# Peptides against a protein of PDB entry 7RZF: the designs that were tried, part 319

Target 1, 358 residues: chain A of PDB entry 7RZF
Amino acid sequence: PFQEEHLKQLYKIVPIKDIRNLYVTFPIPDLQKYYKSNPGHYLGHLIGHEGPGSLLSELKSKGWVNTLVGGQKEGARGFMFFIINVDLTEEGLLHVEDIILHMFQYIQKLRAEGPQEWVFQECKDLNAVAFRFKDKERPRGYTSKIAGILHYYPLEEVLTAEYLLEEFRPDLIEMVLDKLRPENVRVAIVSKSFEGKTDRTEEWYGTQYKQEAIPDEVIKKWQNADLNGKFKLPTKNEFIPTNFEILPLEKEATPYPALIKDTAMSKLWFKQDDKFFLPKACLNFEFFSPFAYVDPLHCNMAYLYLELLKDSLNEYAYAAELAGLSYDLQNTIYGMYLSVKGYNDKQPILLKKIIEKM
Target 2, 358 residues: chain A of PDB entry 7RZF as posed
Amino acid sequence: PFQEEHLKQLYKIVPIKDIRNLYVTFPIPDLQKYYKSNPGHYLGHLIGHEGPGSLLSELKSKGWVNTLVGGQKEGARGFMFFIINVDLTEEGLLHVEDIILHMFQYIQKLRAEGPQEWVFQELKDLNAVAFRFKDKERPRGYTSKIAGILHYYPLEEVLTAEYLLEEFRPDLIEMVLDKLRPENVRVAIVSKSFEGKTDRTEEWYGTQYKQEAIPDEVIKKWQNADLNGKFKLPTKNEFIPTNFEILPLEKEATPYPALIKDTAMSKLWFKQDDKFFLPKANLNFEFFSPFAYVDPLHSNMAYLYLELLKDSLNEYAYAAELAGLSYDLQNTIYGMYLSVKGYNDKQPILLKKIIEKM

## One batch from the design tools (peptide; made by RFdiffusion4, then SolubleMPNN)

Design b2_p28_7_s2 (from b2_p28_7, 11 letters changed)
Fold by OpenDDE base, seed 3:
Structure b2_p28_7_s2 (fold): chain B 358 residues (1-358), chain A 28 residues (1-28)
Amino acid sequence: as target 1 above (358 residues)
Amino acid sequence: MFNELMEKKEKEFNKDNKEYLELSLRLK
């Protein structure tokens, strides 16, 4: 439905809320029939990745971007969009052209590396975990959702179609990547800074905006996006659970935590789950130091230590969260608190990494 | 969507982009 005249356009939009967003959108073919391979999800996973060498990591390091998401979205009849949405800093608002250049550099990196079956497999495994352990939705909302998607999926697959990946289709990934080009771009910048600088009003909501053609010179700069050596594919996610075995309830299981280890330097309490029966655990550690809060200097050192520790763990945080693991680190008046939560299978790996950084 | 984080991201992505896409489709 978009003709060439609708491409290479820049929209400056005035929001009602104080937000700064960049939307980089690409018209793509209707991929609904390819839900079993979901090439848009593969690309969204990589483009929206937050680990080392990711697009977001680089843009955050420059102070231009807070958050980044990417993926496919249904458009009108017979086409979809691939959208990269960025939350801009005040500084990032001044560097939109450069932000988009970095997006095209990352896309060029994906094109150069080609489709990776292991990345697809991780997406498949993560989706399978999400499907298997999906929380109960409100019946009314769920029924309405299912009724809506019955138009797109066979009845037998309607419950699984949004989650279960079945087919690695590198050809479709490459096809979508071929649509992610500067000549096929629509850009929208949403900021209050455009107030009083717009010349059009949207008919339905009264949204004030300005439309401009993106200069051919800018398009050419993006077309000539070189490989940026800072961009790397993510490493394999070691936190993805594979064992979901639930141990039987112990005969002597108490409704409260039992002291299972008592030493001069440590106490260990344990409670088996008797309610949820999920392959999840919650590990809580309280570290005590008489020096943690003895004076303002020690308090500040303890704070600084924890901030440095958190920073050193950032490389694992995203991968762990993607795999359904989380950790929390907090200063206490007595020392430090650590919590590790989520699927129990890979918790020892995350815990080991935390302890090695301590 | 894969995990609570991914589900949150997808919900945010879907919510924010729905309004934008509706607007973008009108801004022809």
Scores: peptide ipSAE 0.176, ipTM 0.826, DockQ to the pose 0.435; fails the geometry check
Fold by OpenDDE base, seed 2:
Structure b2_p28_7_s2 (fold): chain B 358 residues (1-358), chain A 28 residues (1-28)
Amino acid sequence: as target 1 above (358 residues)
Amino acid sequence: MFNELMEKKEKEFNKDNKEYLELSLRLK
């Protein structure tokens, strides 16, 4: 187990690759027995969220971070780690203390709001969808995986244990949140900028590093992290599918798209799925404008319009992607192309959001 | 494992953090 002497440490690590990463790690109890509630997954979902008011959104707005992931990992026997990992910009490398302050401000927001059953329900629903529609795994890999996890789960649950959440445990969420404190932190910064500034070498791989105690003043600064009004819990994800009905194949179903509407202003082709039998659809829209490519000015205006449209839709992009929906917007020489793909149930909601922003 | 995005994030998280965790466990 990590003792007090192993906490509040900063590691400066020289990578082989040109990468800039920050790892903020917290020793936590072994949560394996709590797989039915998976409190670390709940926290990883919120801390790693990319929507408005998220930790990543704020850190991106400052130009400090490109990506952020959060979650639990197995440590050694009898404990785990909760890890927040960020990809740092060059500017972010200069602001590591402030980045970590923002992490603790977000964690403080999670404590203030308390565990949310609706967030757990969304995690449960998303995992159930992922389980139901998971791709076929290679038999050899699958068998080896199952053999490995039989040590952790009852035989009757081994197929579902990694996916199906069953129990909302706010007590366990709070317990993990209580471990996410500055006094329990281990920080690692990975950057080539530390080359020639290290004093230790790791025995197994020869990784060069420097270890330093985090100053008490910095720990105290993080302990006094205020509520930052920019941080908000995510809104409910309206794109999560609930209807998985597959319509019967029509008797007159054609192997090719059939023209089902032909007007002066629109043509519509339709093809029913006769191969996959999934509750998914692909909607493709081509918009034609005689002005889209008439001259360089109109071309640039059409480009700028699409970039502004994409920016205005960014608030929905992450939630849609989490729900197994995607959209694509492209300029064409004739106008614009829009594609909406994924589970058909909530596609009308996403399409409406896109149209309302157009 | 959540959706394809979460699976991707989890794979990235798992890949990057496995090497780090192994290192972190050695840097005690």
Scores: peptide ipSAE 0.146, ipTM 0.813, DockQ to the pose 0.447; fails the geometry check
Fold by OpenDDE base, seed 1:
Structure b2_p28_7_s2 (fold): chain B 358 residues (1-358), chain A 28 residues (1-28)
Amino acid sequence: as target 1 above (358 residues)
Amino acid sequence: MFNELMEKKEKEFNKDNKEYLELSLRLK
């Protein structure tokens, strides 16, 4: 276990690759026995959320961070880590203290709101969907993975243990959240900007780094992190599928798309899935406009329109992606292309949102 | 593991940061 001397440390690390990363790490108890409730994943879902009012949304709005991931990681025997990792912009590298302050403000928001059973239920539902419709893995890799995890899970649960949540444990969520404090932090900044400014070399990989104690004043600033009104819990994910019914194959099903509607304004082609038998669909729309490619001005206006449309849809993008839905919007020489893919149940909701923004 | 996105992010995180994770575990 990390002792007090190992906490409140800052590591400045020189990478081999041109990357800028911030790692904020908290030692936590071993949570392996709590896999049925998985409190670390609950917190990782919220801290790593990308929707409106999320930590990432705020940090992106400031131009400091590109991506954010949060979650538990295995440590040594008897302890784990909770890690928040962000990809830093060049500007973000100058604002690491403020980025971490925002992390603690978000964590403080989670404390103030307390554990939410509906969030756990969404995680449970998402994981159940992921388990049920899991892609086929290579047998050799899969068997090796299963053999490895047999050390952690009962034989009867080994296939489900990594996916199926069973128990809402607010006490364990609070316990982990109580470990996410400034006094329990280890910070690492990874950047080539530290080249020639390091004084240590890691023994195993030869990684150059500098270790510094985080000043008490900085720790105190993070300890006094106020509630930031910009941080909000996610809204309920409306895109999570609940209906997985597969319609019977039509007797006249063709191997190719059939023209099922032909009008002056639209043609509709349909192909029923006769191969995969998944509750998934692909909706593809080609919009034709004689103005889309008539001259450079119209081309640029069509491009700008599509970029604005994409931007206006960002609020739904993450929630849709979490639910196994995706969309794509592209300019074509004839107009615009829209694709909606994934679980068919909530595709009409996503499509409606797209059309309402158009 | 969460949904496909979280799994993807976790895989990307683990792939890109394996060296750091190992380092963090070793840097006492």
Scores: peptide ipSAE 0.054, ipTM 0.775, DockQ to the pose 0.473
Fold by OpenDDE base, seed 4:
Order: C-alpha cells, then structure tokens, then sequence
Structure b2_p28_7_s2 (fold): chain B 358 residues (1-358), chain A 28 residues (1-28)
C-alpha cells in the first residue's frame, strides 16, 4: 500500500508517443469482494459522464481536455486505484492545477448530492444489456480471460460477475468518495514537453520522469474546492432499452427491402431481420428539399441548419450512445439524411427528440 | 461490461491505464 510519503506527488513523465495525458490517481481499498455493488463503477460512470453538467463538458468548454475516463483499477494485493485519466490539449497542459480543481469540485458535488439509487439502477440496466448482447469473443482469449477471473469469483458467477450489479451500497460509494481527496492524490502528467526536464529514469523501461511534491498550497486549494454551480448530476437516461422482444419472421418476409408505403410525399421500405435476430433496428430517412442545393446560399443555410441541429441534439448524444443508440445527420445534395440505429425499444423516443429539435 | 460505448471506454481506460499503473507501481 502507498504510505503518506507516496501521496501528494506529481510525476512528469516523458512518453515515447506524442501524447498528453493527465492521470489523477487515488489509492482505494480492495473492492473486489464488492463486485455485486461495484461502487467504483458507479463513481466512474458519473465522473466519466459526458452529458450536460458533467466534468468533461466543463473541461471541454474551456478547451483543456478532449476525453475523460474514470474508474477503479486493480493495484497490487490489498488495494486498488481510482483513476481519472484525461487527454489534455496543449492549453490544458498549462492548466493542470485548475483541471484537478474542477475534478475535486465535481467530486464535492457527488458528496453533496449523495449516492443515487436511480443512477445505480441505470448502471445495472446498462450492464445487463451489455451482458445479454455481448459479442462472441475468440474462444482462446475468452478461455484465458475466464481462467484468470476464476481466482476472483465463484465458478457459478464467473460469467456474470463483471457485468451484473445486484446490490445498491451507498455506504461503499461514500467510502470510495472519502478516498477521493487531495491528501490521497497521485498526479502524473505525460507529455513530450518534459523532454530534457527530467532527472530520473525508470529502471525497467528507461522512462524519463521527474518527481515533485505537490505544494501544500495547491493541496489546500483542492481541499477547499467549492460547489461549482456548473456541475450537475446527469438526468435519467430515457434511452435504456427494457423490451428485447424479437418478433417472429413474417411468412412473406422478403430477402430485400419491400416497399410498404408509396405516396406522393413519402416512400417507405421495410426489411425484417432474417439473419441476426436482435432487438435492433436501423431507421434511415432521406429528406428531399428542392431548396437544399439550388444555390450556394441555400446550400450554406442547409449546412448551418444541420450543424445547429447537431449542436441542439448534443445533450442526448451521450445518453443515447450509452444506451446502445446512435444517430447520424448528414447533408445531401437533395436535402438531409438521418439515421437512427441500435436497440429498437427506445428509438421512437430518440426520433421524437430529433424531430422536436428540427 | 458495458454497452459498446462503455466497453470502448473501458478498453480505452484499460489500455491507457495499464501501462500507467505498471509505471505508477514502480514509481514509488
């Protein structure tokens, strides 16, 4: 386990690849025995959320971060790490202290709101969907994986333990949140900008690095992280599928799309899935406008309209993607193309939201 | 573990952090 001397440390690391990463790491207790509640996954879901009021949304708005992931990782025996990893912009590399302040502000928001059972339920439902519709893995890799995890889980649970949440444990969530404090932090910044500015070499791979103690004033600044009013818990994900019924193949099912509606204003083709038998659908819409490409002005207006539409839908994009839904909007020479793909159950909800923003 | 996005994020998280964690464990 890391002792106090190993905490509040900053590592400046020179990568081989041209990458800019920030790792904010907290030693946490071994949570393996709590796999049925998986409090680290709950926190990783919220900290790594990409919706409005998320940590990533704020850090992106400032131009400091491109991507953010958070979660628990296995450490050595008897402890784990909670890691927040961000891809830094060039500007973000100059604002690492402020980025970490925002992380602690978000964590403080999570403390203030307390554990939410509905968020746990969403995680449970999402993981259940992922388990149920998991792609076939290569047998050799799968067998090796299973053999590895047999050390951690009962044989009867080994297939499900990584996916199926069973127990809401607010106490464990709070326990992990209590470890996510500035006094417990290890920070690593990975950037080529540290080349020639390091004083140590890692023995195994020759990685060049510099280790510094984080100043007490900086730790105190992070400890005094206020509630930033920009941070909010996500809204409920309305796109999570609950109905997975597969309809029987129609007797007249054609191997090709059949024209099922033909009017002056619309044509509709339909093909039932005869191969995969998944509760998924692909909805493709082509909109025709005589004005879309009539002149450069109209073309630019159509482009601008679609960009504004995409921006207006951005609030749903992450939640939809988490739920296994996707949409695409494209300008065409004839107008606009819309596709909605994924689990069919909540596609009407997403489609309605798209139409309401149009 | 997760939907395609969450699996992707987890894979990214796992890939990016594996090397870091190994390093972090060595950088005591």
Amino acid sequence: as target 1 above (358 residues)
Amino acid sequence: MFNELMEKKEKEFNKDNKEYLELSLRLK
Scores: peptide ipSAE 0.166, ipTM 0.824, DockQ to the pose 0.438; fails the geometry check

Design b2_p28_7_s3 (from b2_p28_7, 12 letters changed)
Fold by OpenDDE base, seed 1:
Structure b2_p28_7_s3 (fold): chain B 358 residues (1-358), chain A 28 residues (1-28)
Amino acid sequence: as target 1 above (358 residues)
Amino acid sequence: MFRELQKKKEEEFLKDSKEYFELALRLK
């Protein structure tokens, strides 16, 4: 276990590659025995959320962070880590203390709201979908993976243990949240800007670093993190599929798309899936406008319109992605292209939202 | 193989869908 001397430490690390990363790490108890509730996954889902009112949304709005990942990581025997990792901008590298303050403000928001059973249910449903439609792995790699995890899970559960959530354990969520405190923090900043400013070399890889104690004043600032009104729990993900029915192949199914609607304003082509037999669809739309490419002004207006449309849809992008939906919007010489892909069940909801923003 | 095969199948499904869409546009 980490002793007190190993906590409240800052590591400045020189990378080989030109990368800027922040790692905020908390020692936590071994959660392996709680795989059926997976409290670390619950917290990682919320802390790593990218929707409106998320930690990442606020840090992106300030221009400090590009990406954020939150979750548990295996440690040595008898303990784990909870890690929040962010990709820093050049500006974000100057605001690391404030970034970490915002992390603790978000964690404080999670404490104030308490564990949410509906969030657990969404995690359960998402993981069940991921398990059911899990891609076929290479047999050799899969067998080796299964052999490795047989040390951690009962034989009967070894295939499901990494995916299927069974138990909502608010007590364990609170227990992990109680470990996510400034007094338990280990911070690592990875940047080439520390080149020539280090005094230690790591023994295994020769990585140059400097270790410093985090000042007590900074720890106190993080301990006094208040509620930030910009942070909100995510809304319910309306894109999570619930219907996975695969319709029987039509007797007259053609190997190519058939024209099923022909009007003055629209042509519709349809092809049933005859190869994959997945509850997925691809919707592709080409919108034609005689004005889209008539002159440079109209071309730039069509481009600007599409960028504004994409920006207005950003609120749905992450929730759709989590649910296995994606969309793409492109300018064409004829107008605009839209594609919607993924599980067919909630595609109409996403499509409706796109059309309502158009 | 299996994740890569289903990702390849999804990529093939997505590719086939794009190819079919492009084909449908050429049939004007």
Scores: peptide ipSAE 0.013, ipTM 0.441, DockQ to the pose 0.021; fails the geometry check
Fold by OpenDDE base, seed 5:
Structure b2_p28_7_s3 (fold): chain B 358 residues (1-358), chain A 28 residues (1-28)
Amino acid sequence: as target 1 above (358 residues)
Amino acid sequence: MFRELQKKKEEEFLKDSKEYFELALRLK
């Protein structure tokens, strides 16, 4: 267990690779026995969310952070860590204290809102989808993994324990959230900018680092983190599939796409899946415009339009990705290409959102 | 996907930063 002397520490680490990373780490109790509720996954889902009003959205808007990951990690026997990790921009490296302040503001928002059963239900549904449609793993790796986790789970649950959520435990969510405090923090900053400014060398890898106590004034600043009005809980994810019905193969199913609609303004080709038998579809649209490539001005306007469209769709991108949907937008010499891929059930919703922004 | 995306982002991130992360965790 970490003693008080091991808390409120800052580590400045020199990487071999040119990377800029921030690790904000909190020691937490061992939650392995609570795998059915998985409170660390609930908090990781919210803290690591990328939608509007998320921690990452705000930190990106400041130009400080590129990516964010939040979640629980195994520690030594009898304890775990909750970690918030970010990829820092060059500017973000100068604002680490403020980045961490924003983390505590978001955590304070989670305290103020309290545990949300609907968020747990979304996590449950997403994990159930991931379990049901799990890709085939290499047998050797899979067997070794299963053998390893047999020590932690009942034999009857060993295949499902890492995926299936069963119990909403707001008490455990609050318990973990109570450990996410400035007095319980360990901070590591990884940057080449610390080269020649370190005083210690790690014995195993020879990594150069400096250890410093975080000043009490900084801890107090983080303890006094207020509610930031820019932070909001995510909205319900409308893209989560609920229907997984696979339609039977049509008797006249062709090995190639068949033309099923031909009009003056549109052609539609269809091919049923005869190989994978998944509740997934690929929608591909080519939009033709005689103006798209007529001159350099129109070409640049078409490019600008598509970049603005992509930006306007960013609010849906993460929620769609979580639900196993993706889209792609590209300029073509004839106009524009759109693809929508993933579970077929909610593709019409995503497509509608795209068309409404066009 | 979320656990796989978080795990994949975490695994991709942890592959490149595993040494530094292990360091950050081991540093007493």
Scores: peptide ipSAE 0.030, ipTM 0.609, DockQ to the pose 0.654; fails the geometry check
Fold by OpenDDE base, seed 3:
Structure b2_p28_7_s3 (fold): chain B 358 residues (1-358), chain A 28 residues (1-28)
Amino acid sequence: as target 1 above (358 residues)
Amino acid sequence: MFRELQKKKEEEFLKDSKEYFELALRLK
């Protein structure tokens, strides 16, 4: 276990690769026995959320961060870590203290709102979908993984324990949130900008680093993190599938797409899935416009239109992705291509939102 | 999917940063 002397430390690390990463780490109790409630997954889902009012959305709007990951990691015996990890921009590297302040403001928002059962239910439903429709793994790798996790889970639960949530435990969520404090923080910054500015070398890999105590004034600044009105809990994910019915194969199902609608303005082809038997569909749309590629100006306008459309859809992209939906928008020489893929149940909702933004 | 996306983002991120992360965890 880390002693107090190992807390409130800043590590400046020189990478081999040209990367800029920030690791904000908190020692937490061993949560392995609480896998049925998985409070670290709940917090990782919210802290790592990419929707409007999220930590990432705000840090990205400032140009400081490209990506964010939040979650629990295994430590040594008897403790874990909660980690917030960000990919830093060049500008973000200059604003690390302010980035961490925003992390604590978001954590303070989570404390103020308290544990939300509906968020837990969404996590439960998403994990249940992920378990039910899990891809086949290579047998050797899968067996080795299962053998490793048999030390942590009952034999009867070893296949499900990583996925299936059973219990909403607000007390455990609050317990973990109480450990996400500035006095418990360990910060690592990974950047080539520290080359020639380090005084230590790591024994195992020869990684150059510098260790510094975080100033008490900085710790106090983070302890006094106010509620930032830009931070909001996510909205309910409307894209989570609930219907997984697979329609029987039609007796006259063709191995090729059949033309099922032909009009002056549209053609529609359909092919039933005869191979995978999944509650998934692929919707592909080709839009034709005689103006899309008539000249360089129209081509650039069509490009700009799609970039603006993609930007306007960004609010749904993350929620759709979490629910196993994806979309793609591309310019073509004839106009525009749209693809919507994933679980068929909520595809009409995503498609409607795309068309309403068009 | 969230777990696979987080796990893939985590695995890709961990592959490139595992050494630095393990370092950050081991540094006393």
Scores: peptide ipSAE 0.027, ipTM 0.654, DockQ to the pose 0.609; fails the geometry check
Fold by OpenDDE base, seed 4:
Structure b2_p28_7_s3 (fold): chain B 358 residues (1-358), chain A 28 residues (1-28)
Amino acid sequence: as target 1 above (358 residues)
Amino acid sequence: MFRELQKKKEEEFLKDSKEYFELALRLK
């Protein structure tokens, strides 16, 4: 276990690649026995959320962070880590203390709201969908993975243990949240800007680093993290599929798309899936405008319109992606292309939101 | 999907940062 001397440490690490990363790490108890409740996954889902009012949304709005990942990771025997990892911008590298303050403000928000059973249920449902419709893995990689996890799970559960949530355990969520405190933090900053400023070399890879104690004043600043009113829990994910019905093949199903609607303003082609038998659809729309490419001004206006439309849809993009939905918007020489793909059940909801923003 | 997206984002992010991440975990 980490002793007090190993906590409240800052590591400045020189990468080989030109990367800027921040790792905020907390030692936590071994949660392996709690895989059916997976409190670390619950917290990782919220901390790593990308929707409005999320930690990432705020850090992106400041231009400090590009990506964020939160979750549990295996440590040595008898303990784990909870880790928040961010990709830093050049500006974000100058604001690491404030980034970590925002992390603790978000964690404080999670404490104030308490464990939410509906969030657990969403995690459960998302994981069940992921398990049910898991893509075929390469046999060699899959066998090696299964062989590795047989050490951790009963044989009967080895296929499901990484996916299926069974138990809502608010007590375990609170227990992990109680470990996510400034007094328990280990910080690593990875940047080439530390080249020539390090005093240690790691034995295994020769990585150059510097270790420093985090000042008590900085720890105290993080301990006094207030409730930032910009942080909110995610809204319920309306895109999570619940209906997985596959309609029977039509007797006259053509191997090619059939024209099912032909009007002065629209043509519609349809092809039923005769190969995959998945509860998924692909909707493709081509919009024609005689003005889209008449001159450079109209071309730039059409481009700007799509960029603004994409920006206005960002609030749904992450929730849709989590639920196995995606959309694509492109300029064409004739106008605009829209594609909506994924589980068919909630596809109309996403399509409606896109059309309402158009 | 969340675990796969977080795990894929973790695996992709960890592919490029795996050494530094393992270092950050191991450094005492």
Scores: peptide ipSAE 0.031, ipTM 0.612, DockQ to the pose 0.707

